Peptides against a protein of PDB entry 2N1D. Designs and how they scored, part 11

Target 1, 169 residues: chain A of PDB entry 2N1D
Amino acid sequence: EVKVKIPEELKPWLVDDWDLITRQKQLFYLPAKKNVDSILEDYANYKKSRGNTDNKEYAVNEVVAGIKEYFNVMLGTQLLYKFERPQYAEILADHPDAPMSQVYGAPHLLRLFVRIGAMLAYTPLDEKSLALLLNYLHDFLKYLAKNSATLFSASDYEVAPPEYHRKAV

## One batch from the design tools (peptide; aimed at target 1 E69 Q78)

Design b1_p12_6 (made by RFdiffusion4)
Pose (drawn by RFdiffusion4):
Structure b1_p12_6 (pose): chain A 169 residues (1-169), chain P 12 residues (1-12)
Amino acid sequence: as target 1 above (169 residues)
Amino acid sequence: VLDEILDALKEL
């Protein structure tokens, strides 16, 4: 199976997010302003601002769109805990206009790369095509971890009260 | 290639 090193800079954050959901019994039931699409656009324009190009412009642009669609096909199914089901239906009902790539903010973005390595093990391309994919994915994750101090806000996870657990049972 | 990967992911 494909061995992909998830950024060890973000591993404490991955465990932190998991710790909040499972151990701390905290849930993310609010729309974040610092959302995945905004970070995607930020990274997409970042590569362009350093070196204005046409050939790499659409390359970063569509790869970002790829992450967007990849995230959309996994967010509610593959990147979600069973305990997040209540908050999912809640946020979806309260804010039916807002995309999930926005309301769940940056903490849920890291989950994509955790699961996508497993699913891409069942769809094995050659090392070279996978290398270009992982190249840009790791490049994004490098930038992601670089700005992660002002990027992730796991502090928005609030402990789910017993009345709220009624929606999980 | 990105489209193929996306289609493969949707099939899963």

Design b1_p12_6_s1 (made by RFdiffusion4, then SolubleMPNN; from b1_p12_6, 5 letters changed)
Fold by OpenDDE base, seed 3:
Structure b1_p12_6_s1 (fold): chain B 169 residues (1-169), chain A 12 residues (1-12)
Amino acid sequence: as target 1 above (169 residues)
Amino acid sequence: LLDKILEALRKL
């Protein structure tokens, strides 16, 4: 089993995210004010500004690209609560060619890291590669925790209208 | 090494 440790600061947010959507019947406002693309870009720039070696900069860029692609693949099938499915369908209809990393934001990105460990367990990565990947994933999660005040807010959610409730399960 | 990681993520 591949374990990706979520920072303790972000664990309460996962609970709040679940509560807002599942119990309070709210939806994350889409398109996100700060989408996944921008978050990953900010992270890459942050790492660059800290005076990393050229090799480390290259590695960060590859990790960012990988996270983005993995998010785009996994969002629709693995990262949504049932209540969010109608919203996702509407997004696909309105933006059929847009990657979801340009639509969704930090809360959904964080959900990816809850799932990624189990998925990586089925990937043929050697121990060295897996350790390196885990180090970068944990580093990114630490970045999210450091910037949690601006990335995670209940004000980014809104109560779903009655017509949405009628089509949601 | 990085190419392997990226490829692995793409296959998930």
Scores: peptide ipSAE 0.039, ipTM 0.715, DockQ to the pose 0.405
OpenDDE base, seeds 1, 2, 4, 5: peptide ipSAE 0.036, 0.037, 0.038, 0.039; ipTM 0.701, 0.702, 0.713, 0.713; seed 1 fails the geometry check

Design b1_p12_6_s2 (made by RFdiffusion4, then SolubleMPNN; from b1_p12_6, 6 letters changed)
Fold by OpenDDE base, seed 4:
Parts: C-alpha cells; sequence; structure tokens
Structure b1_p12_6_s2 (fold): chain B 169 residues (1-169), chain A 12 residues (1-12)
C-alpha cells in the first residue's frame, strides 16, 4: 500500500480519537464547531497569504476540492467507527442534502488520511503523479499539525447517552 | 496533472 505519513504530532491524536469513541463511548459533537469545509478554506487562505504563485494557488485549490470531495464520499463508508454509525444515521436523516464536510470536523478529516494510502494503491497513478499528490497531502497534514491545538481536543467529544448506547450495540 | 490525479481519487 501507499504510505501517507501522518505527522508525529497527530499520531497520538488518532489514538486518543479511537479511545474516546471505542473505549470511552464518546461521540464527537456534531455539527462540528469547525467543520471540514472551514478547515480546508483556512488552509487555502493560509497558503494564499504566503504569496504562492498562481499555479501553486491553483494546485492548493484543487487539492482542497479533492480532499473535500474524497472526504464526502468516504466519510460514511470508511471513516466511522461502528459506535458512530447511529450518529451518522441521525445526521443523514436531519441533514439529507448537506455534505458531510459541513457536518464533521478535524478528527474525522484526519482519519481520511489514514485510509487514503490504501486507496491510492489501487489508483492508476504513476510514480511521479503519486509523489506529487503525496507532497500536497503531506503539506496539508503539516498544516493540521501546526494547528492541532485548535483543531483537535477531547473537549469536542461527549459521553453518549444511554439511549444511544442501545442503538449502537 | 493535479486535476487528473484528484479526479482519479474521486473515482474511488
Amino acid sequence: as target 1 above (169 residues)
Amino acid sequence: LLKEILESLRKL
């Protein structure tokens, strides 16, 4: 499989995220206070503010669009723990036309990058194209790491009520 | 090129 390197700063968060949901039976608060759309927008603006060339700006925008689309496609089927399925079902029922990038936040976005490597292994990308994509993905991940203090917090989770537990079993 | 790459990702 293709290895997408997660920054060391974010690796512990993936563990914490897993622990909060799987072991502590907590749920990420939805809709997210800062959703994926806003995170990607902030990233794009951040890159723009750094004075990149037009071509680089275009590339960033395309990467953002791609990440967003990929997230929206994969969230429901690939990025959720079993315990989160009832919550997702409620979101779909309440917001049937809303893309999940407007509902979910940084933790779930980060999970995308855990999965994307395996998916890239089955793409017809040549070595050069893959390397280019990986560079962009890693750049975004570095951004997430830089802003991890504001994007990733256990306080964004809450213990699921007993009623939810009955649905999740 | 990047666009093509991202389009490929969307097909997954």
Scores: peptide ipSAE 0.030, ipTM 0.704, DockQ to the pose 0.430
OpenDDE base, seeds 1, 2, 3, 5: peptide ipSAE 0.029, 0.029, 0.029, 0.030; ipTM 0.684, 0.697, 0.698, 0.700

Design b1_p12_6_s3 (made by RFdiffusion4, then SolubleMPNN; from b1_p12_6, 7 letters changed)
Fold by OpenDDE base, seed 4:
Structure b1_p12_6_s3 (fold): chain B 169 residues (1-169), chain A 12 residues (1-12)
Amino acid sequence: as target 1 above (169 residues)
Amino acid sequence: LLKKILESLRKL
């Protein structure tokens, strides 16, 4: 498989995220206060502000678009824990036309990068293309790590009500 | 190159 290295700063969060949902039976507050779209937009703007060339700016925009699209495709089928399925179903019912990148936030976005490596192993990407993509993905992950204090917080989760527990059983 | 990457990602 293709290895996408998660920054060490974010690895503990993946554990906390898993713990909050799976063991503590909490749910990430939806819609996210800061959704995936906004995170990606901020990243793109951040890269732009650093004075990159037009080509680099284009590349960033394309990577952002790709991440967004990939997230929207993968969220419902690959990125949710079992306990989150009822919540997702409710979101789909209430917001049938909304992309999940407008609903979910940083924790779920980070989960994408845990899964993306395995999926990339089955893509017809040549070595050069794969290396380039990995560089961009790692760059974005570094951005997430840099802004982790504002993007990842247990306070964005809340204990699921008893009614939800019954649905999640 | 990026286009190919994005196309590949969309196929996932």
Scores: peptide ipSAE 0.036, ipTM 0.722, DockQ to the pose 0.446
OpenDDE base, seeds 1, 2, 3, 5: peptide ipSAE 0.034, 0.036, 0.035, 0.035; ipTM 0.706, 0.721, 0.720, 0.721

Design b1_p12_6_s4 (made by RFdiffusion4, then SolubleMPNN; from b1_p12_6, 4 letters changed)
Fold by OpenDDE base, seed 4:
Structure b1_p12_6_s4 (fold): chain B 169 residues (1-169), chain A 12 residues (1-12)
Amino acid sequence: as target 1 above (169 residues)
Amino acid sequence: LLDEILEALRKL
């Protein structure tokens, strides 16, 4: 299995995210105030502002595009807790043509990196390409950690109403 | 599966 290391600073958030939803029965407010598309765009711009070469910028853009695609593919099937399924269904009904990267935010994006390693294990990438990709993924994760104060907050969650509970069970 | 992974994290 391809190992994608989650920064130690973000591991507690994954736990908190899990706790908020599964134990406290809260939902992340959707659509996200800061969606995945925006986060990735900010990251790309951040990398550009640091004076990367054209090739490096291209690589960043490709990585961003890849992350977005993986997120959009995996969100509904692999990145949601059972309790979030009704919310997801509502989102699909209300926004059938919108990619989930425009709806969901940082917490769900972070969940991707818990699962992405397993997916990459079956991707026909040579060792060098895989290593490069992993470096970028880790770099992005470090970016998330660096901006965690603005990206991850329990205040972005709210207690689901009783009527939602009936749908979720 | 994500539940299991994160639940494991909670126990750390």
Scores: peptide ipSAE 0.074, ipTM 0.776, DockQ to the pose 0.033
OpenDDE base, seeds 1, 2, 3, 5: peptide ipSAE 0.070, 0.025, 0.070, 0.067; ipTM 0.771, 0.636, 0.772, 0.762

Design b1_p12_7 (made by RFdiffusion4)
Pose (drawn by RFdiffusion4):
Structure b1_p12_7 (pose): chain A 169 residues (1-169), chain P 12 residues (1-12)
Amino acid sequence: as target 1 above (169 residues)
Amino acid sequence: DVLESLLDALKT
C-alpha cells in the first residue's frame, strides 16, 4: 500500500483533534471563518504571487479544485467521527446555505490527507503520476504547517454536554 | 486529466 508521510509538524495537531473528539469529548459545533476553501485560495494565490506564471497558474488552480472535490467526496463520510454526526446535522440544518468546507474550518482539512492515502492504495497509479500528486499535496501541507499557528484553531472544540449526547445515542 | 481520473476513481 502507498506509504505517505503525513507532516510530522501536523501530527501533534492530528492527535490533538482526535484527542478532543474522543478523549476530551469535545465537538466542533460552529462555523469557522478560517475555512478550508479560503486556505485553498490563499495557497493557490501564494504560488502565483511568488512567481506570476500562466502555466503553473491553472496547475495550482485545478489541483486546489481537486483538493476541494476530494474533500467534498470524503468530508461527511470518510473524514467524520460518529460523534460528529449530531453536530453535522445541527450545522447542516442551522446553516443549510453554508458549505461544509467552510463551517468545519481548518482542523477538518488535515483529515483528508489521512484517508486519501488509504483510498488511493486501492486505486494504484504509477509512481510518477502519484509523485506529482503527492508533490503538490506535500507542498500544500508544507505551507499548511508553516502557517498552522494562525491557521488551525482547535480551541473552538467545546465539551459536549450530556443533553447534547442525547443526539449521539 | 490525471486529476479528473483520480477524482472519478474516488467517487464511490

Design b1_p12_7_s1 (made by RFdiffusion4, then SolubleMPNN; from b1_p12_7, 8 letters changed)
Fold by OpenDDE base, seed 4:
Structure b1_p12_7_s1 (fold): chain B 169 residues (1-169), chain A 12 residues (1-12)
Amino acid sequence: as target 1 above (169 residues)
Amino acid sequence: SLLKQILESLKV
């Protein structure tokens, strides 16, 4: 299996996210104040500012595009807790043509990296390409960790109303 | 891991 290591600094956020949603019955506020597209754009710009070569810039852009695509594909099928499904349905109804990377934010993006390893395991990538990809994924995760104070906050969640509970059985 | 166990409750 392809192992994508989550930085230790971010693991508590995944636990808190899980707790907020599943046990405290809260929902992440949507649309996100800072969506996945924005986070990825900031990362790309960050890498660019570090004086990457053209080839490295291209690689970063490809990785960003890949992360975005994987997120948009996997969000609805693999990155939501059961309690979040009604919210997702509402999002689809309100934003039928919007990619979820424009709606969801850092917590859900982080969930991707817990699941992406299994997906990559069945992707026909040569060993060299996979190693490079993993390197960039870990680099991106380090970026998320560095910016965790601005990306992850329990204040971005709120208690779901009783009406929501009734349909989130 | 704990995280994987926790996130097993994700819609898969």
Scores: peptide ipSAE 0.172, ipTM 0.826, DockQ to the pose 0.042
OpenDDE base, seeds 1, 2, 3, 5: peptide ipSAE 0.160, 0.169, 0.142, 0.159; ipTM 0.816, 0.822, 0.814, 0.813

Design b1_p12_7_s2 (made by RFdiffusion4, then SolubleMPNN; from b1_p12_7, 7 letters changed)
Fold by OpenDDE base, seed 4:
Structure b1_p12_7_s2 (fold): chain B 169 residues (1-169), chain A 12 residues (1-12)
Amino acid sequence: as target 1 above (169 residues)
Amino acid sequence: DLLKKILESLKV
């Protein structure tokens, strides 16, 4: 498995996210006030503002695109707790053509990086490319950590109503 | 391992 290191600052959030959903039976408010697309755009702009070369800027854009694609592919199948499945079904019904990166936000995006390593293990990448990718992924995660105060908040969750509990396994 | 716990809780 490809090892993707989660910043220590974000690990507690992953636990809180897990707790909010699975134990406290809360749901992240959807559509997200700040969706994954927006977060990735902010990151890209942040990197561009730092005076990156054209090649580096291109690389950032490609990484952002890749993260977005992986997120959209993996969200429904790998990044949801069982309790969130009814909510996801509702989202699909209401937004059938919308990529999930336009619906979900930072918490679910962070979950991607818990899973992405396993996915990358089956992707034919040479060592150099993989190392570069991992570096960018780590850089992005560090960006998330830096902006965690605005991206991760328990106030973005709400207690699921009883009728939802009946739908959820 | 907290991440392992989370991974196990996510639908795969």
Scores: peptide ipSAE 0.152, ipTM 0.823, DockQ to the pose 0.042
OpenDDE base, seeds 1, 2, 3, 5: peptide ipSAE 0.140, 0.149, 0.119, 0.131; ipTM 0.818, 0.823, 0.806, 0.811

Design b1_p12_7_s3 (made by RFdiffusion4, then SolubleMPNN; from b1_p12_7, 7 letters changed)
Fold by OpenDDE base, seed 3:
Structure b1_p12_7_s3 (fold): chain B 169 residues (1-169), chain A 12 residues (1-12)
Amino acid sequence: as target 1 above (169 residues)
Amino acid sequence: DLLKEILERLKL
């Protein structure tokens, strides 16, 4: 089992996110005002601006690309609650070739890190490479925690209309 | 189950 630790600052948000969707029957507004692509780009620029000159086997750009790819693969099958399925179907119908990293935002990206550990367990990475990757993932999660006030807000959700409830049975 | 896994992570 590959362990990915979620920062304590972000754990309450996962509960709030679940509550907004499943109990309050709200939906995250799509397309996201700040999508996953932009969040990852901001992180990459942040890391580059700090001027870390340590020799690393994984470049920041490679890690960002990896997170993006995993998100795009896992969003539809692993990261959605049942109530969100009709919304996802509508997105696919309207934008069949658009990567989900250009549609969804921070809350769904955070959900990835709940599931990604199980997926990484099947990657053909050696121990050293896996350790470095995990360090980058934890570093990225710390970045999300530092910027949580702007990335995670209940105001980005809205009550689903009555016609949506009829589809989400 | 996503909720179950989230709850497990919160307990860590």
Scores: peptide ipSAE 0.320, ipTM 0.868, DockQ to the pose 0.036
OpenDDE base, seeds 1, 2, 4, 5: peptide ipSAE 0.300, 0.305, 0.206, 0.188; ipTM 0.865, 0.866, 0.814, 0.802; seed 4 fails the geometry check

Design b1_p12_7_s4 (made by RFdiffusion4, then SolubleMPNN; from b1_p12_7, 6 letters changed)
Fold by OpenDDE base, seed 3:
Structure b1_p12_7_s4 (fold): chain B 169 residues (1-169), chain A 12 residues (1-12)
Amino acid sequence: as target 1 above (169 residues)
Amino acid sequence: DLLKKILEALKK
């Protein structure tokens, strides 16, 4: 089994995220004020500012592209709680051609890393390649943890209106 | 394969 380790600092946020949605019946405000595309761009720029070699910069760009692709593929089918399904349907109706990385933000991006390990387990990767990929994924998660104060906030959620509750069942 | 592309980039 491929295990992606979530930083201890971010584990409580996953619980808060779940609580806000499932128990408090709130929704993450969409479109996100800081979407996944922006977060990944900031990460890439952060890595570039650290004086990395050209090869490392290229690798970071590919990692960013990969994370974005997996997020866009998995968001609708793997990363949403049941209560969020009507909201997702509304987003698809209003923005049919927009990638979800331009709509959703940090909380949903973090959820990807809870699920991505299982997806990677089915890829034909040798041990060394898998370890290298995991190192970069963990590096990105470390970046999220470092910037958690600005990326994860309960103020980005809002109570769903009564009309939403009726169609959320 | 995007994953393969990423892996090749990471090895450089």
Scores: peptide ipSAE 0.084, ipTM 0.753, DockQ to the pose 0.095
OpenDDE base, seeds 1, 2, 4, 5: peptide ipSAE 0.067, 0.068, 0.034, 0.027; ipTM 0.745, 0.742, 0.698, 0.627

Design b1_p12_8 (made by RFdiffusion4)
Pose (drawn by RFdiffusion4):
Structure b1_p12_8 (pose): chain A 169 residues (1-169), chain P 12 residues (1-12)
Amino acid sequence: as target 1 above (169 residues)
Amino acid sequence: EIFEELLEKLKF
């Protein structure tokens, strides 16, 4: 199976997010302003601002769109805990206009890369095509971890009260 | 092109 190193800079954050959901019994039931699509656009324009190009412009642009669609096909199904099901229906009902790539903010973005390595093990392309994919994915994750101090806000996870757990049972 | 093909393969 494909061995992909998830940024060790973000590993504490991955465990922190998991720790909040499972151990701390905290849930993310609010729309974050610092959302995945905004970070995607930020990274997409970042590569352009350093070196204005046509050939790499659409490359970064569609790869970002790829992450966007990849995230959309996994967010509610593959990137979600069973305990997040209540908050999912809640946020979806309260804010039916807002995309999930926006409301769940940056903490849920990291989960995509955790699961996508597993699913891409069942769809094995050659090392070279996979290398270009992982190249840009790791490049994004490098930038992601670089700005992660003002990027992730796991502090928005609030402990789910017993009345709220009634929606999980 | 590669990314589109990958997206197709990843669709459920």

Design b1_p12_8_s1 (made by RFdiffusion4, then SolubleMPNN; from b1_p12_8, 5 letters changed)
Fold by OpenDDE base, seed 1:
Formats: sequence, C-alpha cells, structure tokens
Structure b1_p12_8_s1 (fold): chain B 169 residues (1-169), chain A 12 residues (1-12)
Amino acid sequence: as target 1 above (169 residues)
Amino acid sequence: DLIKELLEKLKP
C-alpha cells in the first residue's frame, strides 16, 4: 500500500475533526469560509512567489488541479462521516452545479490525503513516478501544516441542531 | 510532462 505521510502537526487535527463530528455531533460550517479552491490557489501562489522555474510552476499547477479533481470526486463517497451525509445532501440540493471544492474546506481536504494513498496503490505507476508525485503531495501537506493555525479550528464547527440529529440516524 | 501524465492516469 502506498502511504502518504501526514505531518505530525496535522495528525492531532484529524483526531479532533473525527471527534467533533462523530462524538460531539458537530458539523463543519458550510459553505466554508476558506474553501478548498482558495487553499489550493494560495498554495500555488505561495510556490510561485518562491521563484520557481517555469517547469516547477507548471508542475505545481498540475498537482493543484489534480488534488482538486480528486477531492471533488471523492468527497461525497469517501471523505464524509455518516453523520455528515444529511448535510452533504442539503448542499447538493441547494448547489447542484457547484463543485465540492468550492463548498468544503481544509478539514475535508486533509481527509483526502488519508484516503488517496489507497487509490495510488491501484495505479500502474513506476516507482520513480510515484515517488515524484508523493513528493509534491507531501510538499502540499507541509504547507497545510505550516498554515494549520489559520486553516484548522474547532470554531469552524457548530453543534448540529436537533432536527439534524433526526435526519442523521 | 511527467506530472501531467501521472495525474491523467490517476484521474478516476
């Protein structure tokens, strides 16, 4: 299995995220104040500001595009806890044409990297190519860790109302 | 471009 290493700084957040949703019955506020699209854009701009070569800049843009696409595909089926399903259904009903990368934020994006490794394992990539991709993914994760104080906060969650609890049985 | 190719192969 291909393992995507999550920075140690972000591992506790994954636990907190899980706890907030599953045990405390809270929901991440949607639409996110800072959505996945914005996070990825900030990362790309950050990389560009570092004086990367044109080739490196192009690679970053492609990686960003790939992450976005994977997120949009996987969010609804693989990145949500059961308690979040009614919320997702409401989002789809209210915003049928909006990609989920414009709705969800950093916590759900981080969840992608917990799952993406398994998908990469089924992709026929040579070892060198896989390593290269992993390096880019890890670079992005390092960026998330560096900016974790602004990207991950329990204040972005709220207790689900009683009517929601009835739907989330 | 290797990265582009990889990403295309990985797309579901």
Scores: peptide ipSAE 0.028, ipTM 0.648, DockQ to the pose 0.464
OpenDDE base, seeds 2, 3, 4, 5: peptide ipSAE 0.022, 0.022, 0.026, 0.020; ipTM 0.652, 0.629, 0.663, 0.629

Design b1_p12_8_s2 (made by RFdiffusion4, then SolubleMPNN; from b1_p12_8, 7 letters changed)
Fold by OpenDDE base, seed 1:
Structure b1_p12_8_s2 (fold): chain B 169 residues (1-169), chain A 12 residues (1-12)
Amino acid sequence: as target 1 above (169 residues)
Amino acid sequence: DLVKKLLELLKP
């Protein structure tokens, strides 16, 4: 199994996120005030400001594009708790052509990195290539950890109304 | 395979 290490600073958030949704029956407010696209863009700009070479800048852009694509593909099928499925259905109905990276935010993006390791395990990558990819992913995760105070907040969640509870059976 | 494609873009 390919293991993507989540920074220790973010592990408690994953627990809080799970608790807010599954136990407290809250929903992340959508559309996100800061969506996945914006987060990835900020990261790319951050890397560019660090004086990276053209090659490194190119690599960062490709990693960002890859993360975005994986998120958009996996959000609906792999990253949602059962309680969130009605909300997702509503989003799809209202915005059928919008990528989920423009709707969802940091908590769901972080969930991707919990799942991505298993997906990478099915990819026939040599050890060197896998290590390279993991380095980029870990670099991004470190960025999320550094900016966790602005990206992760329980105030971005709200209690689901009773009518939603009935749909989320 | 998205991962493979991504890696191909990162290697150059």
Scores: peptide ipSAE 0.029, ipTM 0.685, DockQ to the pose 0.158
OpenDDE base, seeds 2, 3, 4, 5: peptide ipSAE 0.027, 0.025, 0.025, 0.024; ipTM 0.675, 0.648, 0.649, 0.626

Design b1_p12_8_s3 (made by RFdiffusion4, then SolubleMPNN; from b1_p12_8, 8 letters changed)
Fold by OpenDDE base, seed 4:
Structure b1_p12_8_s3 (fold): chain B 169 residues (1-169), chain A 12 residues (1-12)
Amino acid sequence: as target 1 above (169 residues)
Amino acid sequence: SLIKKLLELLRP
């Protein structure tokens, strides 16, 4: 399996995220106050502000676009815990044409990177391409770690009401 | 577009 290294600062959050939803039966507040689109945009702007070359800026934009598309494809099928399914269904009903990158936020985005490693294991990528992809993914993850204080918080979750529990079972 | 294409290959 191809390993996408999650920064140590974010590993505890993955556990907390899992715990909040699966054990404490909480839900991430949707739509996210800081959605995936915004996070990716901030990242791109951050990279631009650091004075990257045109080629590097282009690469960042492509990475951002790729992550966004990958997130939008994978969110509903791969990134949600069972308890979150009713919430997702409600989001789809209320916002049928909205990409999930405009609805969900950092916690779900981080889950994407947990899945990428497993998916890469079955993708026919040469070593050079894989290394390049991993470098960009790791760079973005480092950005998430740097901004973790504002992106990841248990206060963004709330206890699901009893009526939701009935839908989730 | 390379990275974007690579990420698209990861689609289920």
Scores: peptide ipSAE 0.042, ipTM 0.730, DockQ to the pose 0.585
OpenDDE base, seeds 1, 2, 3, 5: peptide ipSAE 0.041, 0.037, 0.036, 0.037; ipTM 0.731, 0.722, 0.720, 0.721; seeds 2, 3, 5 fail the geometry check

Design b1_p12_8_s4 (made by RFdiffusion4, then SolubleMPNN; from b1_p12_8, 8 letters changed)
Fold by OpenDDE base, seed 3:
Structure b1_p12_8_s4 (fold): chain B 169 residues (1-169), chain A 12 residues (1-12)
Amino acid sequence: as target 1 above (169 residues)
Amino acid sequence: DLIKKLLELLRP
């Protein structure tokens, strides 16, 4: 079993996120004020400013690129609650060529890390490569936790209008 | 390249 540990500071947010969407029937405001692209860019810049070696800087860039790509692939199929499906369809219709990393924000990005562990279990990764990947993923999650006050807020959600409820099952 | 490639392998 491959475990990607979510920081304790972020676990309550996952519950709040779920509650806002599923129980309170709210939607994350899209496009996000701070999208996934910007979050990853800030992380990369943060790591570079910490005096990392050239090799570590290269690795950070690869991690950022990988997370972005994986998010863009997984968002529509794996990371959305049922209530969010109509919103996603509208986004695709209005912005068919835009990567979802430019539309969605921190809450949906965090959901990726809830799922990634199970997916890693099915990949033909050697132990050394897996350990390296996990280290970078955990480092990024630690960054999210440090910046959680600005990245995760219920004020980024809004009550879905009545017409939306008719579309959502 | 390695980390990016590893993450791409996670595609469903």
Scores: peptide ipSAE 0.082, ipTM 0.753, DockQ to the pose 0.586
OpenDDE base, seeds 1, 2, 4, 5: peptide ipSAE 0.030, 0.027, 0.030, 0.032; ipTM 0.692, 0.653, 0.690, 0.702

## One batch from the design tools (peptide; aimed at target 1 V114 P124)

Design b1_p13_1 (made by RFdiffusion4; failed a check: the pose's geometry)
Pose (drawn by RFdiffusion4):
Structure b1_p13_1 (pose): chain A 169 residues (1-169), chain P 13 residues (1-13)
Amino acid sequence: as target 1 above (169 residues)
Amino acid sequence: FPGEFEPPVEFDH
C-alpha cells in the first residue's frame, strides 16, 4: 500500500479533532467562515503571488480544483463520523444553499488526506505520477500547517447534549 | 510501493 506521511505538525490536530468527536463527545454544528474553498483559493493565489506565471497558474488552479472535487466525493461519506450524521442533516437542512466544503470549515479538510492515501492504494499509478500528486498535496499541507494557528478552529466543537444524541440513536 | 500506509485516524460514517 501507498505510504504517505501525514504532516506531523498536523497530527496533534488530527488526534484533537478525533478526541473532540469521540472522547469529548463534541460536535461541529455550525457554518465556519474559514472554510476549505477559501483556504484552497488562498493557497492557489499564494503560489501565484510569489511568482507570477502562466504555466504554473493553471497547474495550481486545477490541482486545487482536484482537491475540491476529491473533498466533495469523500466529505459526507468517507470523511465523516457516524456521530456527525445528525449535524450533517441539521446543517444541510438549515443551510441547503451553503456547500459542505464551507460550513465544515478547516478541521474537516485534514480528513481528506487521511483517507485519500488509502483509496489511492486501490488505484495504484506509477511512482512518478503519484509523486507529482503527493508533491503538490504535501506542498499544500506544508502551507496548511504553516498557517494552521489561524487556520483551524477546533474550539467550535461543542459538547452534544443528551437531547441532541436522540438524533444519533 | 514506498511502504504501507497507516492512517493516524479512521472514519466510520

Design b1_p13_1_s1 (made by RFdiffusion4, then SolubleMPNN; from b1_p13_1, 9 letters changed; failed a check: the pose's geometry)
Amino acid sequence: MNGKYVPPVTYTP

Design b1_p13_1_s2 (made by RFdiffusion4, then SolubleMPNN; from b1_p13_1, 9 letters changed; failed a check: the pose's geometry)
Amino acid sequence: MNGKYVPPVVYEP

Design b1_p13_1_s3 (made by RFdiffusion4, then SolubleMPNN; from b1_p13_1, 9 letters changed; failed a check: the pose's geometry)
Amino acid sequence: SNGKYVPPVTYEP

Design b1_p13_1_s4 (made by RFdiffusion4, then SolubleMPNN; from b1_p13_1, 8 letters changed; failed a check: the pose's geometry)
Amino acid sequence: MNGKYVPPVEYFP

Design b1_p13_2 (made by RFdiffusion4; failed a check: the pose's geometry)
Pose (drawn by RFdiffusion4):
Structure b1_p13_2 (pose): chain A 169 residues (1-169), chain P 13 residues (1-13)
Amino acid sequence: as target 1 above (169 residues)
Amino acid sequence: FEEPEELPVEFDA
């Protein structure tokens, strides 16, 4: 299987997010302003601002779109805990206009890279094509971890009350 | 290709 090193800078955050959901019994039931698409655009423009180019412009642009679609095909199914099912239906009903890549904010973005390495093990391309993919993915994760202090806000996870657990049972 | 990184986090949606 493909061995992909998830940024160890973000490993404490990954465990923190998991700890909040499972151990702390906290859920994320609110729309965050710092959302995945905005960070994607921020990174996409960042690569352009450092070096204005045409050839790399669309490259970063569509790779970002790739992350966007990759996230969309996994968010509610592969990147979600069973305990987040109640908040999913809640946020989806309360805010049917808002995309999930927006309401779940930055903490849910990291989950994509965790699962995508496993699914891409069942779809094995060559090392070179995969290397370019992981190159840009790791480059994004490098920038992601760099600005993570003002990027992730796991503090928005609030402990789910017993009345709310009624929607999980 | 090698064995994958072991991570304690799993998803079950």

Design b1_p13_2_s1 (made by RFdiffusion4, then SolubleMPNN; from b1_p13_2, 4 letters changed; failed a check: the pose's geometry)
Amino acid sequence: WEKPEELPVTFDG

Design b1_p13_2_s2 (made by RFdiffusion4, then SolubleMPNN; from b1_p13_2, 4 letters changed; failed a check: the pose's geometry)
Amino acid sequence: WEPPEELPVTFDG

Design b1_p13_2_s3 (made by RFdiffusion4, then SolubleMPNN; from b1_p13_2, 6 letters changed; failed a check: the pose's geometry)
Amino acid sequence: LGPAEELPVTFDG

